# Peptides against a protein of PDB entry 1MQS: the designs that were tried, part 171

Target 1, 223 residues: chain A of PDB entry 1MQS
Amino acid sequence: ILKMLFLNKDLNNNDNITTITDDIFNQQEIIWKVLILDIKSTATISSVLRVNDLLKAGITVHSLIKQDRSPLPDVPAIYFVSPTKENIDIIVNDLKSDKYSEFYINFTSSLPRNLLEDLAQQVSITGKSDKIKQVYDQYLDFIVTEPELFSLEISNAYLTLNDPKTTEEEITGLCANIADGLFNTVLTINSIPIIRAAKGGPAEIIAEKLGTKLRDFVINTNS

## One batch from the design tools (peptide; made by RFdiffusion4, then SolubleMPNN)

Design b2_p26_6_s1 (from b2_p26_6, 12 letters changed)
Fold by OpenDDE base, seed 2:
Structure b2_p26_6_s1 (fold): chain B 223 residues (1-223), chain A 26 residues (1-26)
Amino acid sequence: as target 1 above (223 residues)
Amino acid sequence: SEIEKALNKLNEEKTQEFYELVKKYK
């Protein structure tokens, strides 16, 4: 998260948030930025950072992507939002209106190819692609409840998985979503976990999916 | 870490892919 807020500059991750922000603040001139969030990413950010942390990172204003926002054409913006068509359309509209000087786009989870193409197509029409400085997947689709405990905040997951009326397709879909969230968490923690799950249920399905995702990721990135 | 390096590479590639797609649609 902090790396994103500092426009993906290299940070020493061996320190706590306060130490990192203090060190950076003392070493370089602060670049003021706007942080654009959605409801989901707001929860993620708020679970990890305090308002003071945002200020130390140079975030002058943070707002929801769906809110009316005043133009700040001389200020760079960091978008940290869900990978949805709606958010893409809003970002493009903000680009068209020259709402900010630069656009650092970060998605909470992986932006699929079709949406990446849609974003690129719309941006190409604007002629302002040079203002988009990055398109990143941050893989931060979780809530930190405790230092060693994470929640995906998936609504009614337990109820859905235990409802006898739930179809296999629905269960598979939900398990995939959970596995994606856990994958994001693993990447954020920056460590390979030992996966443990109860046998014979959704947890096992999730564990298998997560294992596959991790293996595929390692293979693809080492190629 | 290895994961961090992998993520950085992946995101750099994604950004590059984005720009390539933009060029394609121009």
Scores: peptide ipSAE 0.538, ipTM 0.915, DockQ to the pose 0.693; fails the geometry check
Fold by OpenDDE base, seed 5:
Structure b2_p26_6_s1 (fold): chain B 223 residues (1-223), chain A 26 residues (1-26)
Amino acid sequence: as target 1 above (223 residues)
Amino acid sequence: SEIEKALNKLNEEKTQEFYELVKKYK
């Protein structure tokens, strides 16, 4: 998250958040930025950072992507939003209107190829692609509640998994979504965990899916 | 870390892919 707030520059990760922000804040040149969020990413940010942390990161203002926002044509913007068609359309509209000087686009989870193509197509029409500096996946699709506890905040997951009316297809789909969220979490914490799950239930299915994703990722990145 | 490096690489590639796609549609 901090890396994103500093336009995805390399940061020394050996220090706590306060030390990192203090060190950067004491640097001569603070780049002031606008942070654009959605409801989900707001919760994510709030779970990790305090208001003062945002300020120290050079965030002057933050707002919701769906809210009417005043143009700040001389200020760079960081988008940290869900990878949806709706958000893409809003970003493109903001680009068309020259709402900000630069656009650093960060998605909370992986933007699929079809949406990337859509974004590119729309941006090409505007002729303002030079203002888009980054298109990143941050893989921050989780809420940190405690240092060792987090939630994916998947609505009605428990109810769905325990409802006898739920189809096998729905269960499989939900397990896949949970595994994706956990995968994103692992990537975010920058550590490959030992996976522990209860046997004989959905947790085991999720663990297997996650394990496969992690193994595939490690193999692909090391090749 | 290796994961961080991998993620950075992937994101750089994604950004580059985006620009390539923009050029394609231009």
Scores: peptide ipSAE 0.542, ipTM 0.918, DockQ to the pose 0.698; fails the geometry check
Fold by OpenDDE base, seed 4:
Structure b2_p26_6_s1 (fold): chain B 223 residues (1-223), chain A 26 residues (1-26)
Amino acid sequence: as target 1 above (223 residues)
Amino acid sequence: SEIEKALNKLNEEKTQEFYELVKKYK
């Protein structure tokens, strides 16, 4: 998230949010930006950042994408929104109206090929493609705080799950491994979690597998 | 991290793909 707020520049990852924001604030001239969100991404941002953090990151204004927004033609905008046709159309309309100086487009999850093509087609018609500086997938459907974050240390899991060349069988296998790791974690902490996962992707597969494992374990333990 | 590097690569590729598509539709 911080990387996105700093226009996806390289940041020192070893520091906490406060340290990073303080260091950048003190060492570099802040580029003031507008942050455009939707309901889903607002929840995501709010879970991780405080208003002061946004200010330190150079976010002067944040607004909902569906809200009426005043033009700031000299200010770059960061879009952090769901990958939907509706949001694409709004972004393109904002582009047409020169609402902002630059557009850094970040989707909360992967933008599918068809929507990417749609975006590109619409932008091509505007003749203002030069204002689009980035089109990124942030994969921030769910964010946990640092104290709640742990790693299963599965090598190349992210790459495998996000590589379009990966087969369904490979994905299924990896998801099973992840579920096993999570299961072991649950057993270690001796607490049964509420499982939440995004629909239609590997996360759902993992959630289902984990749920099954937990149910089986509970049944076997109570028997 | 490896994940960060991978993500950066993917996003760079996506951005480039976008520009290529824009050119295609022009």
Scores: peptide ipSAE 0.543, ipTM 0.916, DockQ to the pose 0.436; fails the geometry check
Fold by OpenDDE base, seed 3:
Structure b2_p26_6_s1 (fold): chain B 223 residues (1-223), chain A 26 residues (1-26)
Amino acid sequence: as target 1 above (223 residues)
Amino acid sequence: SEIEKALNKLNEEKTQEFYELVKKYK
């Protein structure tokens, strides 16, 4: 995902997301880009990246593909969307309207041959194929089997975390609330868990907050 | 990584395939 945000250029993958973004931010001129998402890809991005990570990757604006978007004819766009006919049509319409300077198209899963042909056909008609710089498939489909699952039933948590308008501060606040809930759960179960979380996203924030709470608790109880 | 290289290759091929198809429909 991070590679995609840097227009699929080679990145040193040996470091944490934060380290990578910091290094790039400090060493190279940032190319500002627009990120176009759909509901599914928004969830994916939100699970892996923080809002600050997007900014460090040069994403100045991100929006949903179905939303009305202002033209930025001098700004390159990264599409990261589901491989659907609907999304293809929207991309082509954006191309026709010269909405962006360049189009880097990434599909959340493999675009089937028939849709690739459809995209190509429509783009051919526009005569603007030169603006499409990349057509990539991202292989992000995976199945996770969890032996035990529970919910804190925090209202609108998913919406808040996946809304492109949500600020980093709001996310941090929500993560704190989630961590509080988890902490209470841990205390109720009377077991200190091993905490595992995806790096770079809200889950990491939650994990860190929870870890701190647990450490503080242990220290206070052993004294 | 080897996986990254493989994926990059596949995606580059996908892009080229797209351009070839565009030419076909012109």
Scores: peptide ipSAE 0.538, ipTM 0.914, DockQ to the pose 0.320; fails the geometry check

Design b2_p26_6_s2 (from b2_p26_6, 13 letters changed)
Fold by OpenDDE base, seed 4:
Structure b2_p26_6_s2 (fold): chain B 223 residues (1-223), chain A 26 residues (1-26)
Amino acid sequence: as target 1 above (223 residues)
Amino acid sequence: SKIQEALEKKNKEKTKEFYELIKKYK
């Protein structure tokens, strides 16, 4: 998260957010930026950072992507939003209107190929591709409540998984979503977990899916 | 860490891919 707020530049690896922000604040001239969020990413940011942390990271203002925002043509913008067609369209519109000087686009989870192509196509039409500085997947689709406690905030997950009326297809789908969220969490924490799950239930399905995703990721990144 | 490095690499590649796609559509 902090790396994103500092335009994905290399940061000294310290575990304490406050220490990192203080060090950066003291050592470097702050580049003021706008942070554009959606409802989901707002929750994520709020769970991890304080307002003061944002300020120390050079965030002058943060706004929702769907809100009317005043143009700040001389200020770079960090988008941290869900990978949706709607958000892509809004970003492109902001680009067209020269709302900000630079666009650092960060998606909360992996932007699929089709949407990446859509974004690229739309941006190509604008002729302002030079303003798009980054397109990153941050894999921050979770809420951190405590240092070692987090939630995916999937609505009614427990109820759905334990409802006898829930179909196998629904369970499978939900398990896949949970596994995706956990995968994102693992990538964010930067530690490969030992996966443990109760046998014979949804937890096992999730564990298997997560394991597969992690293995695939390692293989793909090493190739 | 290995994961962080992999993620950074992947993101750099994604950005590159994005620009390549832009060129393709021009």
Scores: peptide ipSAE 0.523, ipTM 0.921, DockQ to the pose 0.703; fails the geometry check
Fold by OpenDDE base, seed 3:
Structure b2_p26_6_s2 (fold): chain B 223 residues (1-223), chain A 26 residues (1-26)
Amino acid sequence: as target 1 above (223 residues)
Amino acid sequence: SKIQEALEKKNKEKTKEFYELIKKYK
């Protein structure tokens, strides 16, 4: 994900996300860019990245692909979206309207050949293929969330977690609320789940809080 | 890592394939 945010340039992989972002921020000129997501990829990013990671990576604005977005013709854009016909059509429309200066297209999973051909065909008609710099598959579909779990509420959580004005206390509070909700769900199902979360992001915080709540509950129930 | 290198190679190839397809449809 970090590599994608830095336009898929070579990064030294030996350090923690924070160390990498700090080093890049301090040593290199930051290229400001727009990040365009869908609901699924929003969940992915929110689970892996910390609040300041996007800013340190030079993401000045982030938006959902289906939302109305203002043109930023002098700003490069990173698309990180699901490999669907709908998203392809939107990207092409954005290209036609010269919405951004450059297009770095990243799919959450492998774009099949037929959709790649469709994208290429549509782009060829526009005559603006030079603006598309990359078409990559990121293979970040390992965060298996049931589609039903992706609600508009996730978008709000993401916005809160990634708003530079959001304080650490607010983030901690939000994570606690999410953990409480999950805890209630677990109790409703009457089954103790195996908790897995991506490291280094809000998901880890939530997982830790949930784990603690569950452990405390079990201890209290067995006494 | 070997995996990262493989992915980078694959993605570079995909980008290349994309541009080749564009040329085909012109």
Scores: peptide ipSAE 0.524, ipTM 0.918, DockQ to the pose 0.329; fails the geometry check
Fold by OpenDDE base, seed 2:
Structure b2_p26_6_s2 (fold): chain B 223 residues (1-223), chain A 26 residues (1-26)
Amino acid sequence: as target 1 above (223 residues)
Amino acid sequence: SKIQEALEKKNKEKTKEFYELIKKYK
């Protein structure tokens, strides 16, 4: 998260947020920027950072992507939002209106190829592609409840998985979504997990999907 | 770590891919 707030520049390897922000604050000139969130990413940020942390990171203001926002054409913007068509359209509209000087786009989870193409196509039409500085997947689709405990906070996941009326397709879809969230968490923690799951149920499906995602990620990145 | 390095590489590649796509659509 902090790396994102500093425009994905290299940060010192330190676990203490306060220490990191203090070190950066003392070493570099603060670049003031706007942080644009959605409801989901707001929860994520709020679980990890305090308002003071945002200020130390140079965030002047933060707002929801769906809210009416005033133009700040001389200020760079960091988008940290869900990878949805709706958010892409809003970002493109913001680009068209020259709302900010630069656009650092960060998705809470992996932006699929089709949406990346859509974003690229729309941005191409605007002729303002030079303002898009980054398109990153941050893989931060979770809520930190404790330093070593987190939740995906998927609404009614337990109920859905245990409802006899739920179809296998729905279960599979939900398991995939959960696996994506766990994958994001693993990448964020930067540690290879030992996966434990009960056999014969959704947990096993999730574990298998997670393992596959991790393997695919490593293969695709290192090859 | 390997994970962090992989993530950074992937994101750099994604940004590059984005720009390549833009060129394709121009």
Scores: peptide ipSAE 0.517, ipTM 0.920, DockQ to the pose 0.698; fails the geometry check
Fold by OpenDDE base, seed 1:
Structure b2_p26_6_s2 (fold): chain B 223 residues (1-223), chain A 26 residues (1-26)
Amino acid sequence: as target 1 above (223 residues)
Amino acid sequence: SKIQEALEKKNKEKTKEFYELIKKYK
């Protein structure tokens, strides 16, 4: 998250949030930025950072993407939002209106190819592609409840998985969603987990899916 | 870490892909 707030520049990852922000503040000129969120990403940010942390990171103001926002044409913007068509359209509209000087786009989870193409197509029409500096996936589609405890915030997952009336198709779909969330968590914490799951149940399905995703990711990115 | 490096690489590639797509649509 901090890396994103500093425009995905290299940071000293060995320090805590306060130390990092203090060091940057003292050593470098702070770049003031606008942070644009949606409802989901707001919850994520709020679970990890305090308002004071945002200020120390150079976030002068934060707003919801769907809210009417005042133009700040000389200020760079960080978007941290869900990968949806709606959000893409809003970003493009903001670009068209020259709402900010630069656009650093970060999605809470992976932007699929079709939406990436849509974004590119719309941006190409504007002629302002140079203002888009980054298009990143941050993989922060989860809530931090404690320093080492995470929640995917999938409603009634346990109940659904244990309901005898739930179909196999529904279980498979839910397991896939859970695996995706866990995958995002692993990438964020930068730690490969030891996966333990009970055999013969949905937990095993999730574990297998997660394992596959991790293996594929490592192989594909390192090849 | 391997994960962080992989993520950085992926994001750089995504950004590159984005610009390539823009060129395609121009």
Scores: peptide ipSAE 0.525, ipTM 0.922, DockQ to the pose 0.701; fails the geometry check

Design b2_p26_6_s3 (from b2_p26_6, 13 letters changed)
Fold by OpenDDE base, seed 1:
Structure b2_p26_6_s3 (fold): chain B 223 residues (1-223), chain A 26 residues (1-26)
Amino acid sequence: as target 1 above (223 residues)
Amino acid sequence: SKIEEALNKKNKEKNEEFKKLIEEYK
């Protein structure tokens, strides 16, 4: 998160949030930025950071992506939003209107290829591709409730998985969503977990999916 | 960490792919 707020620059990861922000604040000129969020990412950020933390990171203003926002053509913007067509269209519109000086686009989870192509196509048409500085996946699609506890905020997951009326397809889909969320969490925590799941149930399916995702990720990156 | 390195690599690749796509749609 902090890395994102500092435009994905390399930060010394060994320090706590306060130390990092203080060091940067004291040693470097603060680049003031606008932070653009959606409802989901707002909840995520709020669970991890305080308003004061944002300020120390150089976030002067934060707003919702769907809200009318005043142009700040001399200020760089950090987008941290869900990977949706709607958000892409809004970002492109902001680009067209020269709403900000630079655009650092961060998605809460992986932007699929089709949406990446759509974004690229639209940006290309604007002729303002130079203003797009970054397009990154942050893999931060969860809520931190406690230091060692998090939630994927999937409504009624347990009930759905245990409802005998739930179809196999629905279960599979839900398990995939859960696995995706857990995958994002693992990447964020930067620690590979020991996966334990009860046999013969949805937990096993989730564990297998998560394991596969992790293995694929490691293999693809080491290649 | 390995995960961090992997993530950084992936994001760099995505960014490069994005740039390539822009050029293709020019």
Scores: peptide ipSAE 0.502, ipTM 0.923, DockQ to the pose 0.706
Fold by OpenDDE base, seed 4:
Structure b2_p26_6_s3 (fold): chain B 223 residues (1-223), chain A 26 residues (1-26)
Amino acid sequence: as target 1 above (223 residues)
Amino acid sequence: SKIEEALNKKNKEKNEEFKKLIEEYK
């Protein structure tokens, strides 16, 4: 999250948010930015950072993407939003309207290829592609409730997985979503987990999916 | 870490791919 707030620049691996923000605050001129969020990403940010942390990171204003926002044509914007068609359309509209000087686009999870193509196509039509500085996936789709506890906040996951009326397709879909969330968590923690799952249930399916995702990710990036 | 390096690489690649796509749609 902090890396994103500093425009995805390399930050020194200090474990303390306060130390990182203080070091940057003292060493470099603060670049003031606008942070654009959606409901889901707001919850994520709020679970990890305080308002003061945002200020120290140079976030002068934060707003919801669906809210009417005044143009700040001289201010760079950081988008941290869900990878949806709706959000893409809003970002493009903001670009057309010259809402901000620069656009740093970050998605809470991986933007699929089809949406990336859609974004690129729409941006190309605007003729303002030079204003888009970054399109990154942050893989931050979870809520931190305690230092060692997190939640994916998937509604009724337990009930759905244990309901005998739930179809195999529904179970598979839910397991995929859970695996995606766990994958995001692993990437955020920056540590490869030891996966433990009960045999013969949805947990095993999730574990398998997660393992595959991690292996694919590591293999594809090392190549 | 290996994960951090992988993530950085992936994001750089995505950013470059995005730029390429823009050029293709012009």
Scores: peptide ipSAE 0.506, ipTM 0.924, DockQ to the pose 0.703
Fold by OpenDDE base, seed 2:
Structure b2_p26_6_s3 (fold): chain B 223 residues (1-223), chain A 26 residues (1-26)
Amino acid sequence: as target 1 above (223 residues)
Amino acid sequence: SKIEEALNKKNKEKNEEFKKLIEEYK
């Protein structure tokens, strides 16, 4: 998260947020930025950072993507939002209106190819592609409840998985979503997990999907 | 770590792909 707030620059590996922010603040001039969030990413940020942490990172203002926002054409913006068509359209509209000087776009999870193409197409039409500085997948789609405990905050997951009326397709879809969330967590923690799941249920499906995602990610990156 | 390296590479590739796509749509 802090790396994103510092425009994805290299940061020293310190575990203490305060130490990291202090070190960075002392080493370079602070760049003031606007942080654009959605409801989901707001929860993620709030679980890890305090308002004071945002200020130390140079975030002068943070707002919701769907909220009416005043133009700040001389201020760079960091978007940290869900990878949805709606958010893409809003970002493009903000670009068209010259709402900010630079756009650092970060998605909470992986932006699929079709949406990446859509974003690129719309941006190309604006003629303002130079303002888009970054398009990253941050893989931060979870809530930190305790230092070693997190939640994906998927609504009614337990109920859905245990409802006898739930279809196989629905179960598969939900398991995929859960696996995606866990995948994001693994990438964020930056450690390879030992995956353990009960046999014969959704947990096993999730574990298999997660394992596949991790393997594919590493293999594809090394290719 | 391997994960960090993979993530950095993935994001770099995404950025390059995005730029490429923009040029294709011009």
Scores: peptide ipSAE 0.505, ipTM 0.924, DockQ to the pose 0.688
Fold by OpenDDE base, seed 3:
Formats: structure tokens, C-alpha cells, sequence
Structure b2_p26_6_s3 (fold): chain B 223 residues (1-223), chain A 26 residues (1-26)
């Protein structure tokens, strides 16, 4: 998250948030930026960062993407939003209206190919592609409640998994979603976990899916 | 870390792909 707030520049991640922000604040001139969020990403940011952290990162204003926002044509904007068609359309509209000087677009999870193409097509039409500085997938779609505890905020997961009326297909789908969330968490923490799961249940399915995702990711990046 | 490097690589690739797509739609 901090890396994103500093326009995805390299940061020394060995220190806690406070130390990092203090060091950067003291060593470099702060570039003031606007942070654009949605409901989901707001929860994520709030769970990890304090208001003071945002300020030290140069975030002068933060707002919801669906809210009416005043133009700040001389200020760069960081978008940290869900990868949806709706958000893409809003970003493009903001681009068309020259709402900000630069656009650093970060999605909470991976933007699928079809939406990437849609974004590119719309941006191409505007003729303002030079203002788009970055399009990144951050894989930050979880909530940190405690240093060692997090939530994927998947609605009714427990109920669904324990409902005898739930179909195997529904369980498989839910397990896939959980695995995706865990995968994102692993990427964020920057540590490969040892996966342990009870045998014969949904946990095993999730563990297998997560393991596969991690293996595929590591293999594809090391090759 | 390996994960960080992988993420950086993937995001770099995404940015490049995005730029290519823009050019294709011109």
C-alpha cells in the first residue's frame, strides 16, 4: 500500500509503516496527490493506514470514486479501486475532463484482459493516454484486523459452507474465491506460507487451489 | 523477495501491454 502511495517507487520494506513514512518525509520533497477509492478499497486502506500515514505519504485529499469531485488539474491522482467496468468508465471520464494532471491507476485485484482492453480502447479515443502513468494490479482486497489476522470479507462464507443445501458447484466456486483472496494476501505480505488444512473438507480444496496458484505464479515469474 | 520481483515484473508487463493496446486501437 505504501509503495502505491509513493507512485510505486522502490521502498525499503524492512521497517514499519511509521519509520518508512518518516524517513521519506524527511528525506524527500513530498509530492501532493489525490487518492481516489471505492467502498472496498477504503476499508482496506483504513485497516492498514492511519490518517497521519496518508498525510506523510503526500495524500492531501482522498475521496470516493463515485462521489462528485472537484477538478485539480495540477495535482496527480492515485486510483485504488476495484477492477470493474463502472470504475473504468469513471476513470476515463475523469481523464476526458482533465480532472487531474496525472493518473496512477491501481486495481485492488487483477484487471482481467477484457477490461484492460476496454480501458485501453476508451483511453485511446480520448487522445490523452500520456496522462496515464501507471496501470497496476495491487492485489489488496483484504482487511487487516490484527497483525496476524485478516479477513477476505466474503459474504456468508461460513453459512454457505455449512448449509446442507449448498451444491458442490457452489462450494467449489466459493473455495476458488477464497483461494484468490488468500493468494492476494500472500502477495501483499511478500511471504510464501506453509499451507495447512484439514483433510476432507473445503479447507483442503482451498489449500490445493492456493498451492496451485502460488506454484504457477512462482514458476511463471522465475522463467 | 521473489514475490516482490514477480509482482514488479507482472505490473511492468501489464503497463507495456496496456500501451500496446492503446496503439492498436488508434
Amino acid sequence: as target 1 above (223 residues)
Amino acid sequence: SKIEEALNKKNKEKNEEFKKLIEEYK
Scores: peptide ipSAE 0.505, ipTM 0.924, DockQ to the pose 0.693

